Peptides against a protein of PDB entry 8OXM. Designs and how they scored, part 28

Target 1, 371 residues: chain A of PDB entry 8OXM
Amino acid sequence: FKAEFRLAGGVNLPKIIDCVGSDGKERRQLVKGRDDLRQDAVMQQVFQMCNTLLQRNTETRKRKLTICTYKVVPLSQRSGVLEWCTGTVPIGEFLVNNEDGAHKRYRPNDFSAFQCQKKMMEVQKKSFEEKYEVFMDVCQNFQPVFRYFCMEKFLDPAIWFEKRLAYTRSVATSSIVGYILGLGDRHVQNILINEQSAELVHIDLGVAFEQGKILPTPETVPFRLTRDIVDGMGITGVEGVFRRCCEKTMEVMRNSQETLLTIVEVLLYDPLFDWTMNPLKALYLQQRPEDETELHPTLNADDQECKRNLSDIDQSFNKVAERVLMRLQEKLKGVEEGTVLSVGGQVNLLIQQAIDPKNLSRLFPGWKAWV

## One batch from the design tools (peptide; aimed at target 1 F364)

Design b2_p14_3_s2 (made by RFdiffusion4, then SolubleMPNN; from b2_p14_3, 11 letters changed)
Fold by OpenDDE base, seed 5:
Structure b2_p14_3_s2 (fold): chain B 371 residues (1-371), chain A 14 residues (1-14)
Amino acid sequence: as target 1 above (371 residues)
Amino acid sequence: SELDKEMALNKAKL
């Protein structure tokens, strides 16, 4: 271990440590303190299983459809070592960094990221109509620039084209698998992009099994398919490669129903795997920047008042777990809103839901749906 | 391949 550490940004001040392996290779590791990395570790195992299913299918294997995984070593309930994804950057850091973000560089006359966030925070408690109008105004004055990521990183036109395809395939695979698993909290800091592969790495997997729908501001999109995410695909947008990669991923997931249900069932009933949304976690995920001052870390919520009969808690947990399994089974059957859809119909519905400005305008402002 | 058709369709739109 090197004696030097760097701080990664964020509330929990994760420490980046450089480690020399016994193989003489330097590896960056992110030491997260105060976070339970067990959920990330479990979700990485599920992603590895999904990758195994995708590699067994000839069509998805030929397309190189994979979810990027990272190594998670949970050390305790509040600490772990993440393999820091060397050569990755948060999409938010590239797009909306205050000093040198791509929006400021390519669109200097557009609204600042701060102005956009302020406008959306001002309407946070307003009607859906007012949120929609302000979101549309923000979107008009904050045009997408994520196409420039591949243009900046890949100067050779043939390499640029190949990397844009790798990006599009990565978005498709992660969107569909993320939807099946009910992955939430897909804000611009929880999605990294690899500067060499142009593939996405999803981090902070603490909102799964549609628990994002029970947040104080419920999640209204199946995955992140915002204007910048689409702009990174280039001129074809969601059509062609993205749609077909979604369909082929969905086919493999639906054809693997029994395997996926069995794995998720084991995880939902694992007493060491806390996937349920608690009120404190919900408050933390949707905290306002203004509320940072008063949450003293001494919320040891005394376990005292949750002496509701252990039987009623267990019955409530079992009912939630059963509901999650039922909803997963519906998704894997193509059941959406009580209707059985084809793979193409289901993928089309999910794309339409994810790009709908009405759904995007209803998200928590911290999710930055205009990016 | 279907992949080559996909790549060709994406190239023809560029």
Scores: peptide ipSAE 0.024, ipTM 0.474, DockQ to the pose 0.014
OpenDDE base, seeds 1, 2, 3, 4: peptide ipSAE 0.008, 0.015, 0.016, 0.018; ipTM 0.363, 0.455, 0.433, 0.411

Design b2_p14_3_s3 (made by RFdiffusion4, then SolubleMPNN; from b2_p14_3, 10 letters changed)
Fold by OpenDDE base, seed 2:
Structure b2_p14_3_s3 (fold): chain B 371 residues (1-371), chain A 14 residues (1-14)
Amino acid sequence: as target 1 above (371 residues)
Amino acid sequence: SELDKKMDEIKAKL
């Protein structure tokens, strides 16, 4: 380990530590001090299995559809080392860094990232109509710039085009697999981009199996497909390569139903894999900077009343696990809102849900749906 | 863990 560490952005201020491997290669590592990295480790194994399924299918293999994975070394129940993908940056750091973010550089007359966040925080407790109006005003005055990532990193036009395709494929693969697994908390600090491959690396996989829908502000999108995410695809946006890669990924997932159900069943009943949303985690994920002052330690609520009989907790857990499996089976059958959809129909619905400004306006402001 | 064993069994069937 080097003696120097950097803080990664985000609520947990994860420590980035550079280490020299036994192979003499320098690797950046992320040390998270409060997150259950067991969840990340488990989800990385699921992503590896999804990658195996995608590599077996000729159409997904030809398209090089993969989810970027990283090594997770859990050090304790609350701490571990992520083998940080050397040469990755959070998309939020590139886009909305306060000093030198791409929005400020390319759109200096737009609203600042802080102004956008403030406007959306002011309406957080207001109606969906007011949230939508303010979100549309924010979006009008905060135009996407993520196209410039590939333009800055890849000066050769042929390389630039190839990397933009790699990005688009990575977004498609991770979006569909993330949807199947019910992956939430896809804020701009939980998505990294590889500066060499232009592929995305999803981190902080603790909100899974649609547990983002039971947050105090429920998640309303199946995956992150915000304006900057789309802008990185170039002029075709969600059409062409992205849509086709989503469809081919979804086809492989649906054709692997039994395998995916078996995997998720094993995970849901693993006593070491705490996938359930708890109130403390929910408060942590949606904590407002202003609410830090009013959290008086009056959570001296007696540990006594949470003796809900272990039997009632276990029965509630089993019912939630069964519901997760049922919903996974529906997704893998193409059942959306009680209707059986084709792969193309299902992918189209998911894209429309993910880009709908009404859905985006309802997200927690910390998710930064305008980015 | 029992998970690792089952994951290895699934990986072996995959």
Scores: peptide ipSAE 0.031, ipTM 0.716, DockQ to the pose 0.020
OpenDDE base, seeds 1, 3, 4, 5: peptide ipSAE 0.030, 0.032, 0.027, 0.028; ipTM 0.736, 0.754, 0.710, 0.734; seeds 1, 3, 5 fail the geometry check

Design b2_p14_3_s4 (made by RFdiffusion4, then SolubleMPNN; from b2_p14_3, 10 letters changed)
Fold by OpenDDE base, seed 1:
Structure b2_p14_3_s4 (fold): chain B 371 residues (1-371), chain A 14 residues (1-14)
Amino acid sequence: as target 1 above (371 residues)
Amino acid sequence: SELDKEMELAKAAL
């Protein structure tokens, strides 16, 4: 390990360290403190399994459909080492950085990212109708710019076109795999884009198995397919390549039902894998930037042994796990809202749900559904 | 623009 470290920023002050591996290669690592990396590690294993399924199928293999993975080494319940995703940038950093973000550069007369957030925070406790109206005003005055990522990074037209296709395939694969695993919407800082491949890397996988639906502001989309995410696909948007890649990914997932159910069942009942949403985690995930000052977790939340009978906790956990497995089985059968859909019908429904401005307007404003 | 890159790609393919 080198003696020097850099801060990556953020509340947990993760440290970027350089180390030399036993193979003599220098590797950059992110050391997270006070964060449970076990969920990330487990989700990376599930993604590797999904990738194995996608590589076995000829149609998904020909399309190079893969979900990008990174190495996670959990050291404790509150510490671990991540492989730093070298040559990646958060899509939020590219889009809405305060100094040089693409929205500010390409759309200087639009609302600032701060103005958009403020407008949506003002209506956070209002009706769905008021949220929708303000979201539409925000969207009209905050036009998508993510097309410029590939345009800036890939100057050659043939390379640019290839990388835009790689991006579109990566979004499709991660969207469908993410839907099956119930990852839901993703904060723009938790989606990295590779500056060389244009592929997405999803990090901080602390919400899985539709636990985003039980947040104080429930999730309303199956995956992140916001206007900037779509703009990065180019003129065809969600049509053509994206739709076909979603359908082919969903086909492989549905045809692998037994394997996926067996793997997820083992993980849900692993006593070391805490996937359940707790109130503290829910508060942390939907904190306002202004509320950062007060909720230092005073470590003196007494272990009030709420002797909830171990039996009642275990029965409650088992009922949640059973519901997760049942919903996973429904997804893999194409059961949506009590109706059995074809792969094309299911993918179409999911795309429509993900791009619906009514669903997007209802998301937590901190997740920036207008980006 | 994106359109300009698509046009340049189309020109390079002809």
Scores: peptide ipSAE 0.017, ipTM 0.469, DockQ to the pose 0.013
OpenDDE base, seeds 2, 3, 4, 5: peptide ipSAE 0.011, 0.000, 0.005, 0.012; ipTM 0.382, 0.355, 0.368, 0.402; seed 2 fails the geometry check

Design b2_p14_4 (made by RFdiffusion4)
Pose (drawn by RFdiffusion4):
Structure b2_p14_4 (pose): chain A 334 residues (1-279, 317-371), chain P 14 residues (1-14)
Amino acid sequence: FKAEFRLAGGVNLPKIIDCVGSDGKERRQLVKGRDDLRQDAVMQQVFQMCNTLLQRNTETRKRKLTICTYKVVPLSQRSGVLEWCTGTVPIGEFLVNNEDGAHKRYRPNDFSAFQCQKKMMEVQKKSFEEKYEVFMDVCQNFQPVFRYFCMEKFLDPAIWFEKRLAYTRSVATSSIVGYILGLGDRHVQNILINEQSAELVHIDLGVAFEQGKILPTPETVPFRLTRDIVDGMGITGVEGVFRRCCEKTMEVMRNSQETLLTIVEVLLYDPLFDWTMNPFNKVAERVLMRLQEKLKGVEEGTVLSVGGQVNLLIQQAIDPKNLSRLFPGWKAWV
Amino acid sequence: DVEEFLEQLREEAE
């Protein structure tokens, strides 16, 4: 074990450690004290199940739809450990870096990230109209730059297109699974982009199962589909590869709702922390009902096709009205 | 609104 450890930041102060194995290769682990990773363990298990189901289905096997997973090992009710992701860089560090940010490098005339943060801080005390107007003004003077990422990393057109296609597929699959699982904490620091495969990886998974509505600032989108991601998917935008991949993933999930419910039914017997405190779990049953409604496409008794559900999700995600009400730190304009 | 937003994205991408 290495004698030194680093802090990853945050109120809980997670610890980063390095271990040297028998082969001598250093492996980085993240021990997360004062937090419960049992929910993250369930998230990783359902991620692996979705990846296996996508691999089993011939329609998705050809499309090579995969979900990037990292091992999470719970150690106690209030602690655990997880595998650190190597060879990945944060999206916000690439895009909105103060020193060498992509938006500053490509579009110096556009508004800086500090100006946008100042405007968002000044406008949180305003009303809906002023928030919508400021958001539209910010979007007018802040063009997406993320499309140049593979252009700056993959000079060969074949490799560049392969990486862009893999990025688009990974974004579609991750967005579908996050909507199904109700993942809300999707700001720039929770998503890591690989420098080789260009596939997005979700690392935080801190809050899910429709927890953003509980937060003071509700989460009005099911997944992150900001201007930068759409521009980086290519000229076609959400139409094309993203829509088809979302439809295929939704079909696979509708075909495998039995396996998904079997995986998620681990609750109601060993409830995790932050629940059933302050004296057939209530919130567990509620989230199971919500997941079943999402999977069956019933909601309030209404039937919705896979294509219609995908179109509705795209419309909700790209709607500036929903983006205006989001948390300023979520970086909806980014 | 949404269609106009998508058109603006396409114009910027072109």

Design b2_p14_4_s1 (made by RFdiffusion4, then SolubleMPNN; from b2_p14_4, 7 letters changed)
Fold by OpenDDE base, seed 5:
Structure b2_p14_4_s1 (fold): chain B 371 residues (1-371), chain A 14 residues (1-14)
Amino acid sequence: as target 1 above (371 residues)
Amino acid sequence: SIKEWLERLRKELE
């Protein structure tokens, strides 16, 4: 290990450590000191399994449909080493960094990222109608620019086209796999883009199995398919390549129902895998800047009254696990809103739900649905 | 462990 480390920023101050492997290769590692990296490690294994299923199918293999994975070595419940995805950047860093963000560079007369955030925070406690109106005003004055990522990184037109295609395939695969697994908290800092491959790397996998729907501000979209995400696909948007890649991914997932159910069942009943949303985690994920001052964890809440009978906790847990498995089975059968859909019908519904400004306007402002 | 089980299942699926 090198003696020097860098801070990656964020609340937990993760440390970037350069290490030389026994193979003589330098590797960057992110050391998180407060997050349970076991969730990330488990979800990476599930993604690897999904990738194995996608590689077995000729149509998905030919399209190179894969969800990008990274190595996670959990050291404890509160610490671990992530393989830092060298040559990746958070999409939020590229798009909405204060000084050099693509929105500021290409759209200098649009609202600033700060103005957009402020406007959406002001209506956070307002009606859905007021949120929708302000979201539409923000969107009108904050136009997509993510097309410029591939244009900046890939100057050769043939390479540019291939990389835009790789990006579109990566969004499609990760969106469908993420939907099947109920992956939440897909804010712009939890999605990295590889500067060489244009593929997405999803990080911070702690919100899974639709637990984002039980947050204080529930998640209203199946995956991130915001205006900038769509702009990165180019002029066809969600049509053509993206839709076909979603359909082919969904087809493989639905045809692998028994395998996916068996995997998820084992995960849900592992006592070492805490996938359930707890109030403290919910508060942490949706913290308001104003509320940071008072949440001293007074751990002194008397342990006495939370002796709800171990039996009632276990029964409540089992009922949640059963509901998660039932909902996963419904997704894999194409059951949406009590109706059995074809693969094309299901993918179409998910795309419509993900791009609906009414759903996007209801998200927590920290998710930045206008980006 | 779940890890070992998933690794086994991965091998059975390779």
Scores: peptide ipSAE 0.013, ipTM 0.468, DockQ to the pose 0.013
OpenDDE base, seeds 1, 2, 3, 4: peptide ipSAE 0.000, 0.000, 0.012, 0.012; ipTM 0.260, 0.342, 0.445, 0.436

Design b2_p14_4_s2 (made by RFdiffusion4, then SolubleMPNN; from b2_p14_4, 7 letters changed)
Fold by OpenDDE base, seed 3:
Structure b2_p14_4_s2 (fold): chain B 371 residues (1-371), chain A 14 residues (1-14)
Amino acid sequence: as target 1 above (371 residues)
Amino acid sequence: MVEEWLEEMRKILE
């Protein structure tokens, strides 16, 4: 370890440390305090397993279908070490940074990111119809620009094409794996893009097993497939490479049903793994920017030992775990809305759900569904 | 590849 550390900024003041490995290579690490990394660590293990399944299949291996992973070492319930994702940027930072974001640079006459957010916040408590109308107005005046990421980073046409394919494959693989695992909270800051590979890195895996559906504003999309995400795929959009990569990923997941169910079952019943949504976490995830005041979650876990009878908590937990396993089994059988779908039919339904402006308009404004 | 890139570049510059 080097003797010096840097602060990454933010409320929790994470420490950036540089370590020299036995191989003589320097590796940057992020030490987080006051953060529970156990769920991230578990989800990274599940992603590694999904990658193993994808590498065993000839068609997915040939397409280089993988979900990007990073190392997580939880040290306690409130501390851990993460691998620093060097050469990555949040897609939100590239797209909607207030100073130099791609929307401001390429579409200076469109609504600002702030104007879009304000308009959607004003209708947050309104009807679904009013939300839809305002969302459509925002979308009309905020046109996608994420195609410019690959164009700025990759000037050679052959490299550009290869990187756009890598991006499209990464979106497809992470979308299908994320859907199977019920991964939520896919806002623009929780998705990083690698500036060299154009692959996505999903971070903050704290909303899984469809727990995003029980948020105060429920999640209405299976994964992030917003207009900018699609624009990064180029002219073909969701057709061709993306759809085929989704289908091949889904085929491998469905053919690996027994393995995936067994592993998720072990994880859901692990007493050390709290994957359930709690009211405090729900409030934190959907806090208003205006409420950025002093709700320091002093997770003083100490005081409200409301001795709810251990039996009723355990019965409620077991019923939720059983429901999650049943829903996972349905997904892996292609059961959607009580109907058994083919791989192509299931993938098509998921794409349509993810791009539907009615579903997107219902999301929490902080998710930035117009980006 | 180059033709697809040129076509995409044209559509971006329009």
Scores: peptide ipSAE 0.035, ipTM 0.613, DockQ to the pose 0.131
OpenDDE base, seeds 1, 2, 4, 5: peptide ipSAE 0.000, 0.007, 0.016, 0.012; ipTM 0.377, 0.387, 0.426, 0.417

Design b2_p14_4_s3 (made by RFdiffusion4, then SolubleMPNN; from b2_p14_4, 7 letters changed)
Fold by OpenDDE base, seed 2:
Structure b2_p14_4_s3 (fold): chain B 371 residues (1-371), chain A 14 residues (1-14)
Amino acid sequence: as target 1 above (371 residues)
Amino acid sequence: MIEEWLEKLKEILE
C-alpha cells in the first residue's frame, strides 16, 4: 500500500488509498469509516449469484445481461474497503453538478438543479396532490439530457450505438435484480456509470429487502427509471430493448426461485448480517440539506441501550424475515397485488410503477425523482 | 501481512 491517502468528498470522508498488486498494477481502494459494509458485501455476493444464473441461460447470456459488481471487504461493523470503481462517475455528478452538469450545459434555460430541489422541498410535508403538481411543473421546466452522456463519451456512431445498448441492458438487468432483492435508496449518487462501458454500477446497498418502504418518506417505485435514465436509452425509451431485457431477466429470476429463496433465507437468518432498517439510519438517509450542519449524529450509539430483551428483538426480526421471504416468493411467482402475472405483465406493471409521476412525486426530495 | 494491514487500517478508521 502507498503511505498516502486522499479524501473522497462526503460526510464520512472516505479515504482513497492506492495499493500495488503482486502483478505490479496500481489499484485504488476506497476505505469507508463509520459505515457498515457487510450489507454491501452480502449484496455483491447475491449479485454474483444472479450473474451466474443469467450466464447459464442462453437468452440472457446472448444479451450479455449482467449486474456490475465490485469487491467489498468489511473490516468491522463500521469500516471496510471497497474496490474503487475506476472510470466510473455518479450519474448525479454528470447530470446535476452545479458547475458543469449536463442539465446546465444542454438546458441553460431550464430550472437549475437547486431550484428543482427547493421547489420539491417546499412541498415535502404537503399533500400528494400538491407534490404531484409541483413535480409536474419541475418536470416541464427540467427536461432530460442523459442522452448526451453517450454522445460525449462515444464519438464513433457504431460505438455510440453499441454503448447505448450496453447502458440499456445494464439498466434493465439491475432494475429487475434490484426489484427482486428489494433494493432501495437509488438516488443519483448511488448509481455510477462506467465512462468506457456505459454500464451502471450500483453502490451503497444499505437499503435492501424493501426496507426503503419503512423510511420516513416511503419509497414508491420498484427501481430508478426516471426521465434521464430513460433518455439515456435513446428514442425507444423503455420500449424494445429495455423491456425485452427486463422480461428475460425476470424470466431467469422466476425460473431460479428455489435457488434465490434458499440464498436469501440463509442471508436473512445470518446473525452477522443486519439488513433491518434502524431509526438512526432512516434519519441519516433522509436528512435535509439544511440539517447537514447540526446533526453530526455521533453514532456513538453506545452499545448499552440495544440490550432490549434479545427474545423480543429475535421474534420481531424473525417475523420481518418471514415477511421478506414471503414477498420475495410472491415476486418470483409473479404475484403482484394478489394477482398472478405473466413475465410480460409483471415487467409492464413494474415499468408503469417506476415511471408514474404520482409515485415519483412522493419520493424524498433527496432522491431527485425529476432527474 | 494482509491481516496485520487490515488491523492497522481498522485502528486508523476507528
Scores: peptide ipSAE 0.014, ipTM 0.400, DockQ to the pose 0.010
OpenDDE base, seeds 1, 3, 4, 5: peptide ipSAE 0.009, 0.011, 0.010, 0.010; ipTM 0.376, 0.455, 0.385, 0.460; seeds 3, 4, 5 fail the geometry check

Design b2_p14_4_s4 (made by RFdiffusion4, then SolubleMPNN; from b2_p14_4, 8 letters changed)
Fold by OpenDDE base, seed 2:
Structure b2_p14_4_s4 (fold): chain B 371 residues (1-371), chain A 14 residues (1-14)
Amino acid sequence: as target 1 above (371 residues)
Amino acid sequence: DIEKWLEEMRKILE
């Protein structure tokens, strides 16, 4: 370990530490403090299993369908070391950085990222109709620019085309795997892009098994397929490569039903794996940027009051776990809204739900659904 | 495969 560290910013002030490996190579590590990294570590193992399933299938292997994984070493319930994804950038940093974000560079006459956020925050407590109208106004005055990521990073046309395909495949695989696992909190800082591979790396995996639906502002989309995410695919958008890669990923997931159910069942009933949403975590995830200044670290959750009858807590937990398993089984059967769908029908429904401006307008403003 | 995965998962949670 080097004696010097850098701060990565954010509320938890994660420390970037340079480590020398046994191979003599320097590797940058992110040390997160105050976060339970066990959820991230478990979800990385689930993603690795999904990758094994995808590699066994000839059609998904030929398409190189994988979800990017990283090493997580939990050190305690409140600290851990992430293998820092060297050569990755948050999509939010590229798109909406205050100094030189791609929206400001390529669309200087559009609304600023701050103006868009302010407009959506002003209507946060308003009707769904009023949220939709303001979201549509924001979208008209904040046009997608993520196509420029691959154009800036890959100047050779053949490389550019290959990397755009790698990006599209990565979005498709992570979207379908994320939907099956009920992965939430897919805001623009929780999705990194590799500057060399154009593949996505999903971080902060603490919202899983559709626990995003029980947030104070419920999640209304199955995955992030916002206008910039689609713009990065190029002129075909969600059609062609993306749709076919989603369908082939969904085919493998549905054909692996028994394996996926068994894995998730073990995870849900593991007493060391706290996947349930708690009120403090919900408040933390949906904090207003203005409220970041006053949260003194004094939320020692005093252990005292939750002596509610252990039996009633266990029964409530078991009912939630059973509901998660039932919903996972429905997804893996193609049951959506009480109807059995084909793989193509199910993937189409999920794409339509993810791109629907009515669903996007209802998301928490911090999710930045206009990006 | 699942058993080995479960054993790796236990080592992460402990």
Scores: peptide ipSAE 0.077, ipTM 0.770, DockQ to the pose 0.013
OpenDDE base, seeds 1, 3, 4, 5: peptide ipSAE 0.012, 0.067, 0.057, 0.073; ipTM 0.507, 0.767, 0.758, 0.774

Design b2_p14_5 (made by RFdiffusion4)
Pose (drawn by RFdiffusion4):
Structure b2_p14_5 (pose): chain A 334 residues (1-279, 317-371), chain P 14 residues (1-14)
Amino acid sequence: FKAEFRLAGGVNLPKIIDCVGSDGKERRQLVKGRDDLRQDAVMQQVFQMCNTLLQRNTETRKRKLTICTYKVVPLSQRSGVLEWCTGTVPIGEFLVNNEDGAHKRYRPNDFSAFQCQKKMMEVQKKSFEEKYEVFMDVCQNFQPVFRYFCMEKFLDPAIWFEKRLAYTRSVATSSIVGYILGLGDRHVQNILINEQSAELVHIDLGVAFEQGKILPTPETVPFRLTRDIVDGMGITGVEGVFRRCCEKTMEVMRNSQETLLTIVEVLLYDPLFDWTMNPFNKVAERVLMRLQEKLKGVEEGTVLSVGGQVNLLIQQAIDPKNLSRLFPGWKAWV
Amino acid sequence: AELEEEREEQIAEA
């Protein structure tokens, strides 16, 4: 074990450690004290199940739809450990870096990230109209730059297109699974982009199962589909590879709702922390019902096809009205 | 930065 450890930041102060194994290769682990990783363990298990189901299905096997997973080992009710992701860089560090940010490097005339943050701070005390107007003004003077990422990393057109296609597929699959699982904490620091495979990886998974509505600032989108992600998917935008991949993933999930419910039914017997406190779990049953409704496409008794559900999700995600009410720190304009 | 702190506080409170 290495004698030194680093802090990853945050109120809980997670610890980062390095271990040297028998082969001598250093492996980085993240011990997360005062936090419950049992929910993250369930998230990783359902991620692996979805990846296996996508691999089994011939329609998705050809498209090579995969979900990037990292091992999470719970150690106690209030602690655990997880595998650190190597060879990945934060999206916000690449895009909105103060020193060498992509938006500053490509569009110096556009508004800086500090100006946008100042405007968002000044406008949180305003009403809906002023928030919508400021958001539209910010979007008018802040063009997406993320499309140049592979352009700056993959000079060969074949490798560049391969990486862009893998990025688009990974974004579609991750967005679909996050909507199904109700993942809300999807700001720039929770998503890591690989420098080689160019596949997005979700690392935080801190809050899910429709927890953003509980937060003071509700989460009005099911997944992150900001202007930067759409521009980086290519000229075609959401139409094309993203829509088809979303439809395929939704079909696979509708075909495997039995396996998904079997995986998620681990609750109601060993409830995790933050629940059933302050004296057939209530919230667990509620989230199981909500997941079943999402999977069956019933909601309030209405039937919705896979294509219609995908179109509705795209409309909700790209709607500036929903983006205006989001948390300023979520970086909806980024 | 201040916004990030507020976000972490809100998550911690929730």

